# Peptides against a protein of PDB entry 3ESW: the designs that were tried, part 201

Target 1, 322 residues: chain A of PDB entry 3ESW
Amino acid sequence: NNIDFDSIAKMLLIKYKDFILSKFKKAAPVENIRFQNLVHTNQFAQGVLGQSQHLCTVYDNPSWHSIVLETLDLDLIYKNVDKEFAKDGHAEGENIYTDYLVKELLRYFKQDFFKWCNKPDCNHCGQNTSENMTPLGSQGPNGEESKFNCGTVEIYKCNRCGNITRFPRYNDPIKLLETRKGRCGEWCNLFTLILKSFGLDVRYVWNREDHVWCEYFSNFLNRWVHVDSCEQSFDQPYIYSINWNKKMSYCIAFGKDGVVDVSKRYILQNELPRDQIKEEDLKFLCQFITKRLRYSLNDDEIYQLACRDEQEQIELIRGKTQ

## One batch from the design tools (peptide; made by RFdiffusion4, then SolubleMPNN)

Design b2_p24_8_s2 (from b2_p24_8, 14 letters changed)
Fold by OpenDDE base, seed 4:
Formats: structure tokens, sequence, C-alpha cells
Structure b2_p24_8_s2 (fold): chain B 322 residues (1-322), chain A 24 residues (1-24)
């Protein structure tokens, strides 16, 4: 009896699709209760939820995308992308072009566009005067600074002229297009928006141990790719654990389509205790938020994302980028 | 075991193809 393997496979695929889609149906009352209890009783869970409410949606702003694209030197960017793409002998239309774009955006952002700010320059003395700046502490924003989602302002005194310079920690990425300076938070915030402005699938990765970066979904590599604007780093998830010997406990990725614990991608050694939440509860939380973010998607979109999620989970379990 | 392996292979290939087609 010639077993029609193709027919059986088709039937299994249909059943599998239905099974996957069933997981993304509206949360059962019991799941809602569990979720509510978790976010009310666990501070870490509450923090993840709070971050998801902002980071999963804030960058999906078409007006901001337009402002970004109008602000960047697109001619320079694409010139460099085309140059490097051609140099490596790739044909037009290959999905790899987007990887070259992201690499150039990393270069452009770090070298031409944005500045690292340990201390601000003195507003009176001008450029390259940061060495003369003494921190006086931090305070709340003034009325003008408050317009740009500023929670904290670092205050510095110039040792040369005695004037006070304010370094507001802006969370408005459009303001960062003007100021063009910051630390990891400002870098990652604006760079996430930049990548989004090119229509890319991007996640914001929060590390509990005071670092943040991006992930980009490469259609060429068919996976999430580590992207750190501060480091001009593409596909180097090991830099924190190995190169920096950084100790870390949690890395959580926030995107429009989901929240994912990506700790296994980045925490390769020197793992700190994961004692902020039970692993099962964190998994539940991320899945619950992800499910909620996908409620408006159609069955095909849900299924595609679920397949992507499964591939990522396999990658994270195996520790090997295939 | 062989039937399951063949089915798994076919399923994998079809899933990969479907994912590639829908990602276009």
Amino acid sequence: as target 1 above (322 residues)
Amino acid sequence: DEIEKQLQKILKEKLEKWIKEEAK
C-alpha cells in the first residue's frame, strides 16, 4: 500500500496550524487571573508589563518614521550600502541587502550621527570641554525639558567658567535627533526608531544589569540578529558575556509582535541568580503579553509569527545559530 | 520510525517553504 505521505503531511500541517492558532485564542479566565495576580504580586513582572506597554508600541509611529528619514543623510547611507553590497558581489534583490543596510546604519549612527556622552560639553566653553565638567547630581526636568519625556536631568558645573550645564536624559527619540548625544539608553532608543523607520522588524532588548540594545529580524539569516548601536555591533550576542565578562540575569526583548526572554542568547557565562520571578511565571508572562499583542492579527499572520517564535526557541535551546 | 522520519522531513520542508512563501 503506497502510503501517500504527501497527503498525510498536508493533513498534519493543517492540524498543526489549527493547534498553533488555538494557543493564540483569547485568554481563558484562569489565565487572566494568573496574569493579574502575577503582575500585582511580582515587581519584576510588573516592570516587564510596564516596559511592554511602552516599548512594544512606541516605535510604530509613521510620523516619527518620516521625521527620521528626513533627518538622516539617506544619500550617504545608501551610497555606502550599495558600495559594500557591490564589493561583495551580491546581486540586486537579495535579502542580504537589508543586512548591509543595518550594518551601514550602525556605522553611520556611531561615526557620523550620534555621540556618546559621559559628561556634556560646557554650554559656554563649547566643544570638547567635557573633561572640565564636574557632576553636581541629578534633578527633575524643567518646564522645557519636560516636553520631551525627560525624567532626569544630570547637572554639571564647568571647572573653567563656573557655568552650569544641564544634561537632560530625554526619552523622546525625536528630541534625540536634535541633541544627537547620550548613553546606552538614548543610543538604543533612537537607533531602534531608526531601524523601524526603514520598515524593519526590530525589538528593544532590555538587560536588567543596565544595558540595552536591539534585535533585527534578518530575512537573509532568517533569525533575530543582535544589534548594538553603541558598539557598532551586528550579530555578536557574545560581546557582553564573553568580551565584557558582564554578569547578567535577564535579557528581555520587546517588539510589536511579542515579548521574549532572550537571556539564553546573551548570557553565555557569569549568569547571575534569576531570582526575580519563577521561570514558569516569566515564561507565562511573556507568552501572555505576546498573545495580547497579536489579538488583532489574522490567522496567517499569527501562524507565521508562531513559526518564527518556534524557530527562535529552538535556537535559544540549542545555543547554536543555525 | 522510518515513516515518522519521512513525515517529519516532509512536514519540515513544507513548513519551511510555506514560511518562505508567506514572508514574501
Scores: peptide ipSAE 0.017, ipTM 0.462, DockQ to the pose 0.379
Fold by OpenDDE base, seed 2:
Structure b2_p24_8_s2 (fold): chain B 322 residues (1-322), chain A 24 residues (1-24)
Amino acid sequence: as target 1 above (322 residues)
Amino acid sequence: DEIEKQLQKILKEKLEKWIKEEAK
């Protein structure tokens, strides 16, 4: 009896769409109870939920996208993209153009637009005076700083003039378009918005060990691509574990359509204990939040995203960029 | 065991191909 494996495979694939769609239906009461218990009892889960409530939606603001596009030198950006595309990209098809765009945005952002701020310059002494700045600690925002979603202000004293300089840690990315300086948090925040403003599929990746970066979905590569604005890095997920020899436990990606544990992409060695939550509970949490984010999507959108999710999971398991 | 392995292989290959096509 020759088992018609092809027929069985076809039948499976026919039912697969319905099965996938069934997972994205309204959560069962038991799942809601599990979710509530998890976020109330596990601090890490509560943190992931809290981040998802902000990071998954905040960048989907058309008004902000307009402000970004009006602020950037689009003529320069597209000129550079066109130049690089004309050299090497034309043979690869039009879909690669977006990869060139992201690479140019990385260049432009780091080289022309934004600055790293380890310590601020002295407001009194002027530019290139950060070496004279001594940290005094952190405090809450003043009334003006509070207008721009500022949670913390770092306080510095100038060793030369004795004046105090405030370095507010703004979370408002529109304010960051003005200030054009920060650390990894500000860099990633604004750069995520920039990428979103070009209509790209972008995720914000949070690492528990005090780093943050982006992922962009490349239509050319047909996968999520590591993007770090601080490093001007494109498709180099290994830089943290290998180049920096960084020890890490969790990397969680936050996007409009889902929350995904992407730790396997970035934690290649020197893995720290994953003791903040049970693996099954983390998987459940990410799936549950993802399900909620997709509640308003139609069946075709849900299906396409689910196919993308499965492809990513295959990639993460194989450790090979296909 | 051999039948199951063969089935799993075929199903996996078809599923992977299908997922790649649908994810575009």
Scores: peptide ipSAE 0.018, ipTM 0.530, DockQ to the pose 0.767; fails the geometry check
Fold by OpenDDE base, seed 1:
Structure b2_p24_8_s2 (fold): chain B 322 residues (1-322), chain A 24 residues (1-24)
Amino acid sequence: as target 1 above (322 residues)
Amino acid sequence: DEIEKQLQKILKEKLEKWIKEEAK
């Protein structure tokens, strides 16, 4: 009996499509119970949920996008993108233009727009005085700082003039367009909004070991691409594990269409114990949140996103075997 | 066992190709 393996494979592909779509149907009562129990009993799960409630939706604000586009030097940005595209992009197709745009935004943001702030300059002595600043600790925001989603304020004393300088850690990305300085948190927060303002598909990546960055979905490369505004880095997921020799346990990506454990992309060596949650429970949690984020989508949109998700999972599995 | 292995191989290759095409 010549088994028609091709026919069987086609039938299995149809069933597989139906199975994929079935995962995104309304959650069963048992799944809701499991979710509620998990976020109630596991602190890490509660943290992931809390972050998802903010990071998955906060950047989808049209008014913020307009403010960003009005603030940036778009003429300079597009001039530079067009220049680089004209050299090589025509041979590779029009979809590569967005990759050039992201690369230019990385350059522009780091070199022309935003500043790294280890210590603030003295408000009284002026520019390039940060070396004279002594940390006194942190405190809560004052009445003015509280208007801009400020959770903490670092306090510094100038060794030269004796005056106090406040460094508010603002979480309002619109305020960051004004202040134009910060550390990895402020950099990633504003840069995520900037990328979203150009209509790009972007995720915010949280690392448990005190770093944050972005991912951009490249239509040209047909995959998620690592983007770090602090490092002016494009498609270099290895920089943390290999170049920095950083030890890491969890990297979680937060986007409008889902929450994904992307640890396999970034944790290439020196993996710390993943003891905060069971692997099966983390997988369930991310899938459950992703499912909720997709409730308003139609079957075709769900199917396309699910295919993208599976392609990413295949990529992540192959990367560990290299 | 051999038939199952062959099916799994063919299915894997087809699924990977299909997913890649649908993700474009």
Scores: peptide ipSAE 0.016, ipTM 0.511, DockQ to the pose 0.668; fails the geometry check
Fold by OpenDDE base, seed 3:
Structure b2_p24_8_s2 (fold): chain B 322 residues (1-322), chain A 24 residues (1-24)
Amino acid sequence: as target 1 above (322 residues)
Amino acid sequence: DEIEKQLQKILKEKLEKWIKEEAK
């Protein structure tokens, strides 16, 4: 009896689909209790939940997308993308165009649009005066700064003229389109919105050790791709652990369709203790939040996203991110 | 035991291929 392995495989795939869909049904009462207890008893879990409530949805704002597209030099961007695509892209298919777009957006953002601000320039002395600035500390926002989701304002004194310069740490990405300066937080915040404004699948990656970046889902590569606007980096997840020799414990990706522990992609060496939460509880937390985010999706959407998730998990286990 | 190993290998390869195709 020739075992029809193809028939058995097809039957298994049908059962697998049904099993996957069953996981995304309404949470059982026991799962809700576990979730509530975890969030109330574990500070790290509470932090992940709080971040998910903001980062998973804030960038899905059509009004913001319009403002971004009106602010960027789209003619320059597409001219450069078309130029690079014309060299190599026609042989590899249309999906590679989006990778060229993201690479150009990285170039444009770092070179033409946004500035790194370690210290602000003196408001009185003008440009290239940041070297003369002494930090005095931080304070709350004033009445004007508070309009733009500002939690903290760094205060600097000019050693040359003695005047005070304020550096508000704005969390409103629309205000960042005006100010065009910041550190990793402001860079990642605005760049995440920029990528979303082009209709791309983007996640915000939070690292516990005070860094943030993006991931973009490449249809060409059929995977999540590391994107760091500060570094003009595309598909270089190793830069933190290897190039910077950075020690890290947690990297959590936040997107509209899910929350994922992506630590295995970025923590290649110099791993810090993962002692903030039990691994099983973190896995449960991310899955539970992801399930909630997908609650309104149809079975086909759920299934496609679940296949993508499984492929990502296989990738992370195999270390084949390169 | 050999048949089970072959089946597991084939099923794994089919699943991996399928997941890659459905994730596109």
Scores: peptide ipSAE 0.022, ipTM 0.543, DockQ to the pose 0.777; fails the geometry check

Design b2_p24_8_s3 (from b2_p24_8, 13 letters changed)
Fold by OpenDDE base, seed 2:
Structure b2_p24_8_s3 (fold): chain B 322 residues (1-322), chain A 24 residues (1-24)
Amino acid sequence: as target 1 above (322 residues)
Amino acid sequence: NEIKKNLEEILKKKFEEWIKEEAK
C-alpha cells in the first residue's frame, strides 16, 4: 500500500492553514487564565509583556516619522543608495534597493549622524573631554529632563574643572534626534524609529545580557535580517556569539505584528541557562501577545503573517540564515 | 521513522512552495 504522501501533505497543509487562522481568533478563557497567571507569577514574563506594550507600538507614530524624515539628509542618503544600487543592484531586481537603503542608513547613522557616548564631554570644558570625566552615579531626572521620557541620569564630575555634567538617558527618540548621542539603548531606539520612518517592517530585539539591536524584514532576502546600528552591521547575527564570544540566554524580538523568541538566530554558542521561564510558557507568552497584536487584522493579513512566522521558525530550526 | 521523515520532507517542500505563492 503505497502511502500517497503528496495527498496527505496537501490535506495536512489545508487543515494547518485553518488551524493557524483558528489560533488568531479570540483567546479561549483558559488561555486568558494561563496568561494572567503567568504574568503575575513570573517576573520575566511580566518584563516581556511590559516591553511589548511599549516596543510593539511606540514606533508606529506618523508624526515621528515625518520629524525623522525632515531631520535626516535624505538627499545624501538616496544619492548614496542610488550609487551603490547602480553598481551592484540592478541585476538583482528592484527589491534589493531596500537592502541598500538599510545599509546606507547604517552607514549614515554611525558615520554622519549619531555618536557613541561612553562618558559625556564636560559641559564646561567642551568637546573631546570625556577622558576627564569621573562617574558619580545615577539619579532621577530633573523637571526639564522628565519632559523627554528620561528614567535615569548619569552624573559625571570633570577632573579638570570640577563641574558636574549630566548624561540623561532619554527614551524619547525625538529628543535623541537633537542630542545625537548615546549607548546601545539610544542607538537602537532611534535607529528603530528611523527604519520605521521609511515604511520598513522592523523589530526591536532585546537581549537579556544588556544589548539591543534591530531586525528588518528584507523583501529581497524574504526573511528577517539582523541590523545593528552600533556595529553598522547588516545580516551578521553571529557577531555576538562568535565575534564577541558573548554568553546569552534570551533574545526577544518586538514588532507591531508580534513578539518572537529569536534566541536561536543569535545564540550560536556559549548559551547561558534559560532558567527565567519554562520554554513552553515563553512560547505561550509570545504567541499570546502576538495574537493580541493581530486582533484587528483580517484573515488574509493574519494568514500572510502566519506564513512569515512559520518560514522564520523553519529558518531558525535549520540554521539557514548563515 | 522513515515514513515520518518522508512525510516531513514533503510537508516542508509544500510549505515552502506555499509561502512563495502567498508572498506574491
Scores: peptide ipSAE 0.008, ipTM 0.457, DockQ to the pose 0.388
Fold by OpenDDE base, seed 3:
Structure b2_p24_8_s3 (fold): chain B 322 residues (1-322), chain A 24 residues (1-24)
Amino acid sequence: as target 1 above (322 residues)
Amino acid sequence: NEIKKNLEEILKKKFEEWIKEEAK
C-alpha cells in the first residue's frame, strides 16, 4: 500500500496549527507570575515592557494617518514610484510596488521633507547658523513645549548674537510634521508613523546603543526588511555592524502584533555583552508581550502571524551560519 | 529514515506553497 504522504502531510499541518493556536491561549497563572516577577526585578525587562506599551500601539491612530497623508506630497511620491516601477516592466507582480513605495518614501523623507539637526540654527541669525551654536545643557519643557509630549529641551547660545535658541526634543510625531527636524529619535518616530499611514506592517527597532530604525514587512520578499530613514537605507541590516563598525548588545523590534529580539539581524560583529537579562527571560518576555498583543485576534490571524514568526526565526538562525 | 526524509520534504514544499499563496 503506497503511503499517502499527502494525507499524512495534511494531518500533520492540522495538528501543527492546533498546537500553534494552543500556545496563544490566555497565559497560565504560572506565566503571569513569572512575567510579574521579571518586570519587577529586572530593569531591562521593565524598560522593554514600558516601550511596548507605547510603541506597539501609538502609531495605530487613524487620525494621525489622515494628517500625515494630507501633509505629504502624495502626487510627487506616487509619480516617482510609478516611474521606477514602470522601468522594471511589472514582471514581478503587484507586491513589489510596495517595496518601491518604501524606497521612494525614504528618498522623499530624507531629501525633500525632513532635516537632520545636530544643533539648531540660531532663531535670530537664521539659516545655516548651527555652527555658531554652543550647547548650554538641557532643561524641562515650557508650557507651550509641554503640549507636544516634550520631555527635554536642549539649550543653545549663539556665539555671534548671544541669543538663546531652544531645541525641544518632541515625541509627538504630529508636531514633527511641522518642525521637520531632529536626530535619529525624531526621524524614526515620524518615519514609522509615515509608513503606518500607508497601511504597511511596520516595527520600531530600538537599539540599546543609542540608535533607532524601522522594519517593514515586504510581501514581495516575504520577510521583515531593514529600513533606516536617517540613512535612506532599505534592506541593509549590516550597515551598523559592518559599515559603522558599531558595537551593539540588543536590538528589540516593537510592532502592533509583537515584540521580537532582532539582535541577530543587526549584530553581525563587535557584539557587546548581553548581561542586562538572561537570554531565556528575554525570550519569555518578548513571547509573553506578543501573546498579549494577539489576544483579540482570531485563529487564522494568530496562525498566519505565528508562521511569519517561525520564518523570521529560521532566517535569523541561517544568517549567522552564512 | 527514508520515510522521515520524504515527509520533511513534502512538509517543506507544502509550507513553501502555502507561503506563496498567502503572499498573493
Scores: peptide ipSAE 0.009, ipTM 0.404, DockQ to the pose 0.323
Fold by OpenDDE base, seed 1:
Structure b2_p24_8_s3 (fold): chain B 322 residues (1-322), chain A 24 residues (1-24)
Amino acid sequence: as target 1 above (322 residues)
Amino acid sequence: NEIKKNLEEILKKKFEEWIKEEAK
């Protein structure tokens, strides 16, 4: 009896697809109860939920994408991408062009477009006066600053002229296109929007230990790629744990299609206690939010994303065994 | 055991091929 292994394999793939799709169906009443209890009793879970409500959808704004594309020097960007692609890209296939684009956007953003602001320059004394600035503390936004989603304003006094300079911490990425300065929060916020404006699949990664960065899904590499605008870094997830010797507990990625614990990609050594939530509850929370984000997708889209999720999970497991 | 191993290899190949086709 020649066992038709191809027929059996096809049947198993159909059953596997059905099984995967069944996991993304509308949450059962028991899952809803578990979710509600978790977010009401665990502050970390409430924080992840709150971040997901903003970060997963805020960058999917066509009007913002247009403003970004009108603000950037697209001619310079594409000229540089075309130049780098012409050297090596033709041999590696057309999908690598997007990797070159992201690398050029990292260069352009750090070198030509945005500035790091440890301390602001004095508004009265002008450029290169930050060395003369003394921090006085932080306060709430004034009426003008409040128009641009500002939660806090850092206050500085100039040691030369005695004038006060305000450094608003704007969360409106369109305002950041004007101000062109900030720290890791402002850098990552605007750079996430920039990548999204080119139609890329992007996640915002939040680290509990005061850093943020992006991930980009490379079609060429067929995986999520680490992207840090502050560091002009592409595919270097090890820089925090190894190069900086940073201690970390949680890295959570927020995208339009899901919320994922990506701690295993970035926490390679010096892991801090993960005591804010049970591991099973965090896994459940991320899966539950991800299901909600995918409720409007069709079965084929759900299945494709689920296969991508499974590949990422396999990658993250293998990385710990090396 | 031999049948199971063969099926797992076939499923793995089919899955890898499917992912490559869907990524195009």
Scores: peptide ipSAE 0.011, ipTM 0.409, DockQ to the pose 0.365
Fold by OpenDDE base, seed 4:
Structure b2_p24_8_s3 (fold): chain B 322 residues (1-322), chain A 24 residues (1-24)
Amino acid sequence: as target 1 above (322 residues)
Amino acid sequence: NEIKKNLEEILKKKFEEWIKEEAK
């Protein structure tokens, strides 16, 4: 009896699809209770939930995408992308073009567009005067600054002219297109929006130890790729643990389609205690939020994303980017 | 064991093909 292995394989794939889809059905009452109890009793869980409510949706704004694309020098960007793409002997239509685009956006953003601001320049003395600035502390936003989702304003006094310069920490990425300066928060915020404006699958990665970066889903590499705008870094997840010797406990990725603990991608050494939440509860939390984010998707979209998730989980377990 | 291995290989190939097709 010739076992029709192809028929059996097809049947197994169907059953597997059904099984995967079954996981994304409406949460059981017990899961809802567990979730509610977790976010009410665990501060870290509440923080992850709060971040997900913002970061998973804020960048999916078509109006913002238009403003970004109108603000960027697209001619320069695509000229450089095309140049580097052609130099490496790639043909048009290869999925790798998007990787070149992201690399150029990293270059453009760091070199041509945005500025690191440890201390602001003096508003009176002009450019390259940050060395003359003394921090006086932080305060709440004024009426104008409050229009741009400003949580805090750093206050500096110029040692040369005595004038006060305000450095508002804007969370409105559209305002950041104007100001074109900030620290890791402003960099990552605006750069995440920039990548989203090109129609890319992007996640915002929050590290508990005061850093933030992006992940881009490369169709060429068929995986999530580390992207740090501050570092002009593409596919270098090791830079924090190895190059910086940074100690870290949690890295959580926030995207429109899910929340994922990506700590294993970035925490390669010097792991800090993961004592903020039980591992099983964190896994549950991320899965629960992800399930909610996918609730409106069709079965094919859910299945595609689930396959992507499984591939990522395998990658994170094996520690090898194949 | 051979049947299981063959099925796993077929499923893996089908999965890889599916991922490639859905990524076009």
Scores: peptide ipSAE 0.013, ipTM 0.398, DockQ to the pose 0.319; fails the geometry check

